# Peptides against a protein of PDB entry 3C66, part 152

Target 1, 189 residues: chain A of PDB entry 3C66
Amino acid sequence: KSWANLFEKNDFFFRYKFYLEITAYTRGSDEQHLKWSGLVESKVRLLVMKLEVLAGIKIAHPFTKPFESSYCCPTEDDYEMIQDKYGSHKTETALNALKLVTDENKEEESIKDAPKAYLSTMYIGLDFNIENKKEKVDIHIPCTEFVNLCRSFNEDYGDHKVFNLALRFVKGYDLPDEVFDENEKRPSK

## One batch from the design tools (peptide; made by RFdiffusion4, then SolubleMPNN)

Design b2_p27_4_s4 (from b2_p27_4, 10 letters changed)
Fold by OpenDDE base, seed 3:
Structure b2_p27_4_s4 (fold): chain B 189 residues (1-189), chain A 27 residues (1-27)
Amino acid sequence: as target 1 above (189 residues)
Amino acid sequence: MEPIITFGAYLFRYNSDGSFEKRKLKE
């Protein structure tokens, strides 16, 4: 079975109880974001490999497509808010205070020339070997190695005012709304 | 039984010198 058949969008976000979210942030141009997010995305497979060999992780499956979003981001404080609040259903409502850029509004004068924050988010579904043992699984090491791999490739990404990276471990019921279709019900607790 | 995962959420900010800052995000 090709990897492609395993990742049908339809059940990926219902299949696992736990997910690791990887978000590349760019406050700058679309071109800058394309380069940064592309680099991050290219390294996700290495993170998966490192996660799969950890004791207690049965499966780590990456979702093949990134989720893309962008916001009008006039200030650095707005950028911090986006980075703080994005990636969790519990906190994402705070982003409603910002203008989401859409295909419908992107040509509006107030949006077209506005500073923007771009987001690309990759998801890894996690299944754990939970037998009778209270096993602690520590994913800090693989995650840190991943972060190092992303930064070491190009010095151009050394401006935290422009480029950042977030990793978030979330439960399925706390996934962002963007991963669900309008007709899909969020997983319950 | 659910695994105990202590990772949470982190923001990584890169510096020009190749270092990065790690900030824990509120869950």
Scores: peptide ipSAE 0.626, ipTM 0.929, DockQ to the pose 0.737; fails the geometry check
Fold by OpenDDE base, seed 5:
Structure b2_p27_4_s4 (fold): chain B 189 residues (1-189), chain A 27 residues (1-27)
Amino acid sequence: as target 1 above (189 residues)
Amino acid sequence: MEPIITFGAYLFRYNSDGSFEKRKLKE
């Protein structure tokens, strides 16, 4: 299959055993989130390039579409909970305690003017070169470099109460529900 | 066979001076 086919949802989230999730978080305005997430998204290809040259990594393929979600987030504790629980099937059920913003409810008065946490998530599928033994692959360096690339000297991005970035290495069977359609079966262990 | 990956999950919080804090998240 061509590279283009790997960017299709149905193939992408079943193709790899491992994924790197990159989530830009914003507790603020939609405008703030657009700027922050746009910056993060613009750097993903650079992370891919750094991953591809690591010993033990055979392939690093980005999914081109970001996943967007938002929650009513009235407190800082709620924001911490979102950042702690999001990105894993094992933990994401905790988010059910919060109000997910949807196209159906976004115009409700209780939601429209409520404080919100915005999430934009990018995915990178990973394939590894494993010959005769288990290899230890350390992705801390490229991930740290990526975080550095996303740094802004704008004081606005220095407010951790508003802007944050998460990187999560997950197995395919532990991907969030958002990446699968209702009729799709989650990958098995 | 699977690789040994020890990365897990991290939250990065930026400071106004351009530095950041890294916190390990629960898997």
Scores: peptide ipSAE 0.633, ipTM 0.930, DockQ to the pose 0.763
Fold by OpenDDE base, seed 4:
Structure b2_p27_4_s4 (fold): chain B 189 residues (1-189), chain A 27 residues (1-27)
Amino acid sequence: as target 1 above (189 residues)
Amino acid sequence: MEPIITFGAYLFRYNSDGSFEKRKLKE
C-alpha cells in the first residue's frame, strides 16, 4: 500500500467539493442488510465508471469502505425519518431522536430485541470539468442505471418496507459528521 | 467555478414488479 493511497484516504473528505452518497437501507435483520448492502457496494464501481465518462466529470473517486450505522426503528414513520434525514449535515440532527446502536449499548435488552434500521453508505468524490460557470452536469442517467442494476440482480429486494436505496449529491461542507474524525474540522462553504 | 448540478437527493423504493418509485429528499 503506497503512502499515496494512505494519504488519499486521510484527506478524502476534504479533497473534493462535491460527493455522491449511496446509502443502502434495511429495516430487518442484520443478515438481510449484509446481503443488500453487499450487493449495492459491489455495483458502486459500475456507477463510478458511468460517471467518469460524462463530459462534465473529471474525476469520480470512490471511498474504499462503507460507513455502517444502525438505529432502533420501532415504526415505519421512524424508518421514513431516517431515510429523509440521513446523509446531510443540515438534517442529520433529527436522527438524535432515535437510539443509535453502538457497541456499548447493543447488548441492552431494550436495544437487542428492538426492530432496527441498518445503513451502509458509500461515498464518491467528484471533480468537475468546469470551463464555464453555466455548464450543467446531469447525473440522473447514470444514477438511474445504477438503481436499475441493483434491482435487477435479485428480486428479493422488492419490498420497500424493508429495502431501500438513496443517492444524495452533497457539498463537502454538508457531509454527515460520521465522515470526520473528532479532531477534524468540517470544510467551510 | 462550480457546476450546476440539479440532481439533489433521491430515495428509490423498489416494487415487487421490478419498478421503483423515486422520491426527492430534502437537501
Scores: peptide ipSAE 0.624, ipTM 0.929, DockQ to the pose 0.745
Fold by OpenDDE base, seed 1:
Structure b2_p27_4_s4 (fold): chain B 189 residues (1-189), chain A 27 residues (1-27)
Amino acid sequence: as target 1 above (189 residues)
Amino acid sequence: MEPIITFGAYLFRYNSDGSFEKRKLKE
């Protein structure tokens, strides 16, 4: 498939067995999130480059667009729960306990003025070299470097009550529901 | 057969001094 085809949503999330999810979290204003997520997103290409040079990684392809979501998040415990449960099909059902903010409900009085957690998630599809089946691939180093890049010298993001970052290595069958259309069947194990 | 990936999932919480805390998330 052409490179262009890899950025089609319907193909991208079925093409790889493994994905790296990068989620920027913000419990605060939309403006705060825009700045934070924008910074994170701007660094994803650098992470891809670092992943691609690993011997065990054959291909690292970023999806072009982030997935955006927000939840009513009245408590710090809710924020912790979101961060714990988001990004895996196995755990995302716990998020049903929270109110997802949508275009349809965002103007409701109970939602409009509620504290919110914002999420921006980037996806990287990963293909590994099969020739050495026993090879362990450690992506910790490039991921840590990425985390450091996102933090950089800006101390504004040093409040973990507001800003956080998650990196999740997941199998395709465990991707969040958000990446699939309603008519699409989740990849099988 | 796929290579072994041991990374898993982590939440990174930044500190004001530029350091961060890393917490393993449920896989």
Scores: peptide ipSAE 0.615, ipTM 0.926, DockQ to the pose 0.719

Design b2_p27_5_s1 (from b2_p27_5, 11 letters changed)
Fold by OpenDDE base, seed 3:
Formats: sequence, structure tokens, C-alpha cells
Structure b2_p27_5_s1 (fold): chain B 189 residues (1-189), chain A 27 residues (1-27)
Amino acid sequence: as target 1 above (189 residues)
Amino acid sequence: EPIIDIGYSNLPGVNSDDPNYLSVKPQ
């Protein structure tokens, strides 16, 4: 495969056993989300660099295209639920309790004027260099530094009612459905 | 499988005990 093909969807979500999900959340306007998610996305390369130098990590490969979705989000509790449930196949079905905003429904009166939560998710495929399967790899520090970097860029991004940023470590078989085509089967355990 | 430590979330309403999830306030 050409190196160029590595950055296409292709088999990226089948290539690695482990993934790091980086999700920027915005409960506000699309403009607010564009600025916030754009910032986060622009900093992902810095996180990759920090991950690559860890002894236990052999490969940290970013998937360069973000996945985007938005939900009607009437309450703060709904926003918390989204952040809790999104990013795992095990839990993502809980999001069915909320109205997904689509091109088909976005002009409906009940959706058009509703408060919305916007999501943009970046993925990093991870390959580990461990001697023992029980070996612990600590990625807390680089991940925390990344969150702090993004959140501290502007004081407005400290408002958790509007802007949030989460990182989730996910196994390939537990990736959200959004990363697979309808004709693709998710990886097995 | 390797044990990965990413930390825990400080978000309200999110399971802060999930070792695979991180969301923190600026430090």
C-alpha cells in the first residue's frame, strides 16, 4: 500500500487493535463548534508526537478526517449523557434517546430552533510495544497535557457548559458504528 | 491485553471511574 493510502479510510479501523478517540463537544452554535473543534484538530499532531515517544507505544497513527455529528440537546443532563455514552459501541445506543440532526430533518421547526450539541471526533490508531500482556502503559500525562493545551487556549473554552473535550481509549471491536460502512463488519474481539 | 492508563474524567455525570475515559478541566 502506498503511504498515501494509509491516510484514507481504507482499513484504518481494522488495522489497529486499539484506538484513542479525541472528541470535541460544543453545546452552542455551529460557529462556536467550528472554532473549538478546529482548534482541537489542529493540536492532535502534538498529542501524537507525545505518544510516539512513550516506550510502550510502537505506533500512534492519526486518522486525519474528523467524524462529525450533532444532536438536539435540550438540557445539561442530555449533554452529560452524550459525553458519557458517545464513543463506544457498548454504550452508543443510549444516544437513540436523543434526536440526531441530519440534513433531512435540520429544517424541521422542532429541530431548527432546538439547542444542539455538536461532536467532532478524531481517531489515533495505537500499536503497543509491550513485553508482557499485563504491562501497563501510562498515557495519562500526554493526554492530560493535550486537554489542558486545548482548554487553556481561550478562557471561553473553560466553560464546561458549552465546551468539552474528552479522550477515550477504545478497542477495535468497540469502535462506534460511525467509523464503519454499512457493508462492513466490526472487528471481532 | 496491555493495561492502558489514560486517567479518569472529571466531567459531571460521567463515570469518573472509567480508566479508559479522560476529560479534565484546565490545570
Scores: peptide ipSAE 0.214, ipTM 0.786, DockQ to the pose 0.634
Fold by OpenDDE base, seed 4:
Structure b2_p27_5_s1 (fold): chain B 189 residues (1-189), chain A 27 residues (1-27)
Amino acid sequence: as target 1 above (189 residues)
Amino acid sequence: EPIIDIGYSNLPGVNSDDPNYLSVKPQ
């Protein structure tokens, strides 16, 4: 199968049991987020390369497009909540307490001028060279290096009040709803 | 299923004890 088929949305989120989520967060302007998320996205390939060379990793395949969302985020606590709850089906329902910004509501007065948190999420599908369920694969180092690389690119990106970057290891059945179409059934455990 | 170690978040209050979550400050 050509590499092109690996990047089709429908197959990608059903192909792997495990995924690494990379989310760039910005509590600020859309312009700030575009720059920040664009930087993060540009470095994902470097992370993939570092993951691929690990003995325990058989495959690390990035999904080609980011998932983008934004929420009204009036407080720092809300921003922390977003970072805590986003990226897992088990916890994402907590985000319903926040107003999701949509094309339909973005011009509403209560939303237009409100502080916002912007999210861009990249996904890497993972397959492991592990025969025993007890075998451990340590991806801490390459992930940490990736975060440091992104945050160190510009001094402004060190401001955690504005810019954040998180990586989450997630199972396919616990992927956020955003990765599935309305007619798609979530993978079973 | 493999046990994956991604590390822990360095951000207080944000999945600080979740072994499946990582957010670190610049070194």
Scores: peptide ipSAE 0.222, ipTM 0.791, DockQ to the pose 0.631
Fold by OpenDDE base, seed 1:
Structure b2_p27_5_s1 (fold): chain B 189 residues (1-189), chain A 27 residues (1-27)
Amino acid sequence: as target 1 above (189 residues)
Amino acid sequence: EPIIDIGYSNLPGVNSDDPNYLSVKPQ
């Protein structure tokens, strides 16, 4: 199945009530991030396959393209804050305290040589077939296996000061603003 | 709505109590 042609951006983020966000974080060089995020992205398909076979999951569809961002990240605390606040509409405004790196500002002296945190986020749309509201779907195992798979690929990826990987379960109405165009209305609860 | 269990983050100080946030160290 070629997922690459399956979904348009605008349709994807309105189609599901639930999403799994997979974010690769790198506080280091762009080269380091390229390698790390590339690895993570290459393994998302495997996670999808594991999710699809779980009882209670009707559909697990990945969005094909990552969302990329980078921030000036002078301290470890800033890096932790990014990891804490990113990925939810409820909390993402806290990121405004950091300087977003853009094509327009990347050559500024204050930005060019500054420590940076790079983010690459993949999204999986989830549809569930739960008959009873009291029933639970446990995705901990496949998610943990995925994280371990990525982190164990290279010993360097064990350095949490540089490389991090987070999975976040998010409702459609709480998706980050980055997934929507300026003219699009956020999904309602 | 279905209850989804993905575990918890083991990152110190980063959403460690959020049941919807998972960050696992290599086992």
Scores: peptide ipSAE 0.034, ipTM 0.676, DockQ to the pose 0.606
Fold by OpenDDE base, seed 5:
Structure b2_p27_5_s1 (fold): chain B 189 residues (1-189), chain A 27 residues (1-27)
Amino acid sequence: as target 1 above (189 residues)
Amino acid sequence: EPIIDIGYSNLPGVNSDDPNYLSVKPQ
């Protein structure tokens, strides 16, 4: 089936048992984040191509829409915490300790001028071609090459205090709440 | 279930031992 047909369906986050999350982080301005996330998004297709040729991967299908969020992030420790906890339903509740920036609150004095962490997340649905349940699929190389490609594009993106990029392998039942509509039930184990 | 190796994170303050998480600096 064409990727185009998949992108039009609202069942993307129920279709696969496994997902690869690609998150671009920026602790800085919205302009900085727009440039950084735009670059990362432009390279996702290259990662998909590299994944599809691996013997253990049957299907790698990208979801074309990024998920975007931002938090008040006053300290470097907060920024590290966001990167550690984001992207898994098991750990995302820790983010409740931070103030989520919304259209309703963005003009509040305590939020407007506060340091912020911006997040843009892309998803790839994965289906594996594994005959034996004990077989290992190594995706380290293509994932590392992808990160290095994005980070090396501009010298500014080497500043890990501002720009970060992470990939997370997640099961469907452990996807973040943001990918589901209010009326959708989370997949079971 | 398949065993997936994505690598490790070298980010300070992040669990670098999580086999399902990758964040690297430019080499």
Scores: peptide ipSAE 0.225, ipTM 0.800, DockQ to the pose 0.628

Design b2_p27_5_s2 (from b2_p27_5, 12 letters changed)
Fold by OpenDDE base, seed 1:
Structure b2_p27_5_s2 (fold): chain B 189 residues (1-189), chain A 27 residues (1-27)
Amino acid sequence: as target 1 above (189 residues)
Amino acid sequence: EPEIDIGYSNLPGVNSTDKNYLQVKPA
């Protein structure tokens, strides 16, 4: 099946029981985020290739478009909260305490010059080979290699106060609201 | 549904557990 047929947003986020979320975080300028997120995005395909060859993984399909959001992030604690709470439907409501930057409000004086956290999230749908009850799938190696690859590209990306990268496994019913249209019902348990 | 246990002990920026594997448990 061509990757092209998997890019219908509505089908992709209902097709798999499990997803890997890859989120690039930047607390800094839009330019910094563009460079960082662009780098991370460019390496996702390498991670997919490494996941696909694992015996326990039947399918690993990336969603091609990143999801982007930004928040006013005045403190480091806010930045930590974003990283902790983002990526799960169960916890994302905590982000309502922060001001979401939108096209409508971005020019407001209180927002324009405020510190911001930028988020770009890539999704990989996963299907597993369940037949062998005892098989452990070691995903640590490919994930570590991916993170190291991204972080080592530029010394500046070692600054965790500015640049962060998170990998999160989530079930389909716990995907963030951003992946669904307003009229779509999230998958049931 | 199969129960999946996912762990990342030493991976920066990953939800960490004491395990470094994905285990699929038979339902």
Scores: peptide ipSAE 0.032, ipTM 0.637, DockQ to the pose 0.092; fails the geometry check
Fold by OpenDDE base, seed 5:
Structure b2_p27_5_s2 (fold): chain B 189 residues (1-189), chain A 27 residues (1-27)
Amino acid sequence: as target 1 above (189 residues)
Amino acid sequence: EPEIDIGYSNLPGVNSTDKNYLQVKPA
């Protein structure tokens, strides 16, 4: 099957046991987020290349489309909570305490002028070579290099009160609900 | 099937001190 078929949503989130989530966070304007997330997205291919050459990684396959969401985020504590809880089915229920911004509610007075946190998430499916029972795969190095690359691009991106970048390793059964359609059943353990 | 234990931490940006490792447990 061609690589093109692997970019279809329906097969991608069921194909791998493991995923790496890359999330760009912005507590600021939509314009700020567009620039920040665009930069992060442009560098994902470099991370994939670095992952593919690691011993123990058989394949690193990026999903080409970002998942986008935004929340009303009145406090710094709320912003920290979003960064802590987002990206796992086990913890994402905590986000229900915040108001999700939608096309339907974005013009409401209580939402329009409120501080917002914007999220753009990229996914990489991972397959591992398990031949050596004792091999530890350390993805920390390429991930750290990736974060440093993104943060060093512009001095403004050093402001952690506004711009954040997180990578999360998750199992397929613990992916956020956003990656599945309403009629799709979550993968089992 | 070999049990794969993945050490969970948010990688750099959130809890950057934690390392994510794939540990293959010997069956």
Scores: peptide ipSAE 0.030, ipTM 0.633, DockQ to the pose 0.077
Fold by OpenDDE base, seed 3:
Structure b2_p27_5_s2 (fold): chain B 189 residues (1-189), chain A 27 residues (1-27)
Amino acid sequence: as target 1 above (189 residues)
Amino acid sequence: EPEIDIGYSNLPGVNSTDKNYLQVKPA
């Protein structure tokens, strides 16, 4: 499939067995989030390039569009919970305890004035070239370098109470519901 | 130095006790 075909949602999330999720979190203003997420997104291709040269990685392809969501986040504990539970189908149901901000409810007084956590998630599809199941692919270095690059870009991004960044390795059958349309079936194990 | 919490640094055959994500927090 051409590089252009990887930008189609339905082809991308069914093509790979493994995905790397890159999520930028912001508990603050939408303006703060736009700056932070924009920075993270701008560096994703550097991470892809570093992943592709690792032994055992055959393909690393980014999905070009971010997935965006926001939640009412009144406490720091809620913010930690979001970061812990988001990004996996197994755990994302815990987020139902929080109020998802939608176009329908954003003007409600209780939501409009509430503290919010903003999320922007980029996906990288991974294909491994591993002949021996005992062989390990080390993604530690490129992932660490990526996070350090993003966090060190501006001093403000060092405040973990406001800005966070997580990289999650997820199997295709455990991708969040957000990546599938209502008429699409989740990949099987 | 920032504290780095890393999950799935080695694939496949990651220990079941490892977290499934990498996150960097200020020290």
Scores: peptide ipSAE 0.030, ipTM 0.598, DockQ to the pose 0.184
Fold by OpenDDE base, seed 2:
Structure b2_p27_5_s2 (fold): chain B 189 residues (1-189), chain A 27 residues (1-27)
Amino acid sequence: as target 1 above (189 residues)
Amino acid sequence: EPEIDIGYSNLPGVNSTDKNYLQVKPA
């Protein structure tokens, strides 16, 4: 499939063995999250470009639509837990301890007025050029540049109590459930 | 599988508490 065709879900989450997850976190208002996540999302393409030119990376293709979720997040510890547990199938069940905000429950008083953590996650599918060579692929430079770019855009984004950014390298079989349709089977190892 | 490093905590001039993950193949 063409690069452009990967903007739609289709088989994107089955196509690659490896993914880079980019999650923008906000413990604050929806407005704050919209600005923060929007900024992060806008910079993902720059990250992709930087990844594509690395010798060890054959393909870096973004899934351009973010995955959105939010949780009631009454404490900072909860916020840290979300950041630790989210993004991996192995650990995401821990999030069940928190109240997921849904369209069905968002108007409940206990949820409406509760502190919330907002999550927006972008994915980059990765294919590596390692077939015939022993090579370590180091993407810390482009990732660091990306993080710095996002964090430095506005002084407010330096407040880690509110705004956070996570980059997670994930294997296809360990992708969060959110990326699969109900009728899709998770990739095997 | 490739050894992938996405950790940037040790990069000069970078002081970030942002979450990152490293997957390194054993030598």
Scores: peptide ipSAE 0.031, ipTM 0.634, DockQ to the pose 0.216

Design b2_p27_5_s3 (from b2_p27_5, 10 letters changed)
Fold by OpenDDE base, seed 1:
Structure b2_p27_5_s3 (fold): chain B 189 residues (1-189), chain A 27 residues (1-27)
Amino acid sequence: as target 1 above (189 residues)
Amino acid sequence: EPIIDIGYSNLPGINSDDPNYLSVKPQ
């Protein structure tokens, strides 16, 4: 399928009720993250293909660009916290306890050489074919296969202290703030 | 809305206690 008509950011995050977030995490160097996130991104199309063939899924539409962020991450506990709290509007405020790395502060001595967690997030908009509200759609298999594919690509990616990969199912009203422009109103519950 | 079962309880690097990682009942 040609996703040539991928919607712009402003339209994409308002079109669907449900989204699948795919986040590659790296606690290490920017080079390590570039390789890891690049690999994950390259495999997203395979996941989309597997999702689209499920009977309960009408549309699986990937957003074209990843969202990038990084935090000062001095401890393993901080890294676990990032993975737990990121990806939901309900919980993302907990990340305010950590220093977000920005273009404005990245050259500060306290930030430049500090341990960092890097995040790259891909989004897939989901529309479901529901004949019955009681219908259960299981995406476990495709998602598991995707994670295994990424993790098995290189032995180094098996180190959970450095490299992690999470898939999160979220509703449109619970998307992270990063997907909306400053003047955009979050979708209502 | 359909129940979506993600079943990430066995996936490394995923919080098994977060309902958004396991199964979601659409509201």
Scores: peptide ipSAE 0.036, ipTM 0.688, DockQ to the pose 0.248
Fold by OpenDDE base, seed 2:
Structure b2_p27_5_s3 (fold): chain B 189 residues (1-189), chain A 27 residues (1-27)
Amino acid sequence: as target 1 above (189 residues)
Amino acid sequence: EPIIDIGYSNLPGINSDDPNYLSVKPQ
């Protein structure tokens, strides 16, 4: 499939063995999250460009639509837990301890007025081209530059109590359930 | 499988034991 065809879900989450997850976290207002996540999302293409030029990377294709979720997040510890557990199938079940905000429950008083953590996640599918199995692909530089770019864009984004940004390298079989349709089977190892 | 390093230099992950997780935390 062409690069452009990967803008739609289709088989994107089955196409690659490796993915880079980029998650913008906000413990605050929806407005704050919209601005923060919007910024992060706007910079993902720059990260892709930087990844594509790395010798060990054959393909870096973004899935262009973010995945959105939010949780009731009454404490800072909960916020840290979300950031630690989200983004991996191995650990995401821990999030069940928190109340997921849905369209069905968002108007409930206990949820409506509760502190919330908002999550927006972008995905980049990665295909590697390493000539020698001993060769190491280092994506630290482009990832660090990306994080710094996002965090430095506005002084407010330096407040880690509110705004956070995580990049997670994930194998296809360990992608969160959110990326698959109900009728899709998770990729095997 | 390719050996992939994200690195943790100056950007410790929330889970420092996971070499594949980068997070911006205050130092």
Scores: peptide ipSAE 0.031, ipTM 0.661, DockQ to the pose 0.507; fails the geometry check
Fold by OpenDDE base, seed 3:
Structure b2_p27_5_s3 (fold): chain B 189 residues (1-189), chain A 27 residues (1-27)
Amino acid sequence: as target 1 above (189 residues)
Amino acid sequence: EPIIDIGYSNLPGINSDDPNYLSVKPQ
């Protein structure tokens, strides 16, 4: 499949057994989030390059389009909960306790003026050169370097009350529902 | 320096059922 085909949603989330999720979180304004998420997104290709050279990684392919969502987030505890629960099908149902901001409800008085958490998530499909499930590939270093690169770019991004960044290694069957269309069946274990 | 929290330092083959989560914690 061509490089261009990797950016089409159709097969990307079914092609790999493993994915790395990169989520930029912002509890603040949409403008703040656009700057933060834009920075993170601009650095993803550097992370891909660092992952590709690791022993045991055969392929690291980014899905170039971010997934975006926002929630009413009245408390810091809610913001922590979002960061803990988002990114896994196993845990994402906990987010149902929060109000998802949609085009249909964004103008409601209770939502319009409410504090919000914004999320932008990038996905990297991973294929490993491992003979058995006992082999270990260390992705700690490139992931840590990536986080440090993003966080150190501007002093404002050091404020964890506003800006956060998380990387999650997820199996294909545990991908969030957002990556699948209504007519698509999620991968099995 | 920011503190990086990671569930597992290497993947896969540590735990087949748990995702690895990386985040930077506030100091």
Scores: peptide ipSAE 0.035, ipTM 0.627, DockQ to the pose 0.174; fails the geometry check
Fold by OpenDDE base, seed 5:
Structure b2_p27_5_s3 (fold): chain B 189 residues (1-189), chain A 27 residues (1-27)
Amino acid sequence: as target 1 above (189 residues)
Amino acid sequence: EPIIDIGYSNLPGINSDDPNYLSVKPQ
């Protein structure tokens, strides 16, 4: 199958056992987030290239569309909680304590002027070529280089109170609910 | 399943106590 067909949502989140999530966080304005997330997204292809050449990685396949969400985020503690809990089915239920911003509610007085946390998440499907089951694949170097590249692009992106960037390794059965349609069954272990 | 190590030492904005930000070991 062509690479183009693999960029479609249809089976992407069922195709791999392992995924790398790249999430850009912004506690600020939508304009700030657009610039930050746009930068991060523009650099994902560089990370993919670095992952593909690692020993033990057979394929690193990006899903080309970001997943976007935003929450009312009145405190710094809430912002930390979002970063800790987002990106795993095991922990994402904690986000129910926050108000999700939607097109239907964004004009409500309690939401419109409230502090917000914006999230944009890119996914990379991973297939490994490991001969020895005890062999370790270390992706620390390319991931660190990627984060440093994004953070150093502009001095403003060094402010962790506003801008954050996280990479999470997850198994297919632990992907967030957002990647599946309502009628799709989550992959089993 | 392979052991995957991401590491956290130089990764701002990640939870160091979350195993998904460090490494995943075979079951």
Scores: peptide ipSAE 0.032, ipTM 0.657, DockQ to the pose 0.255

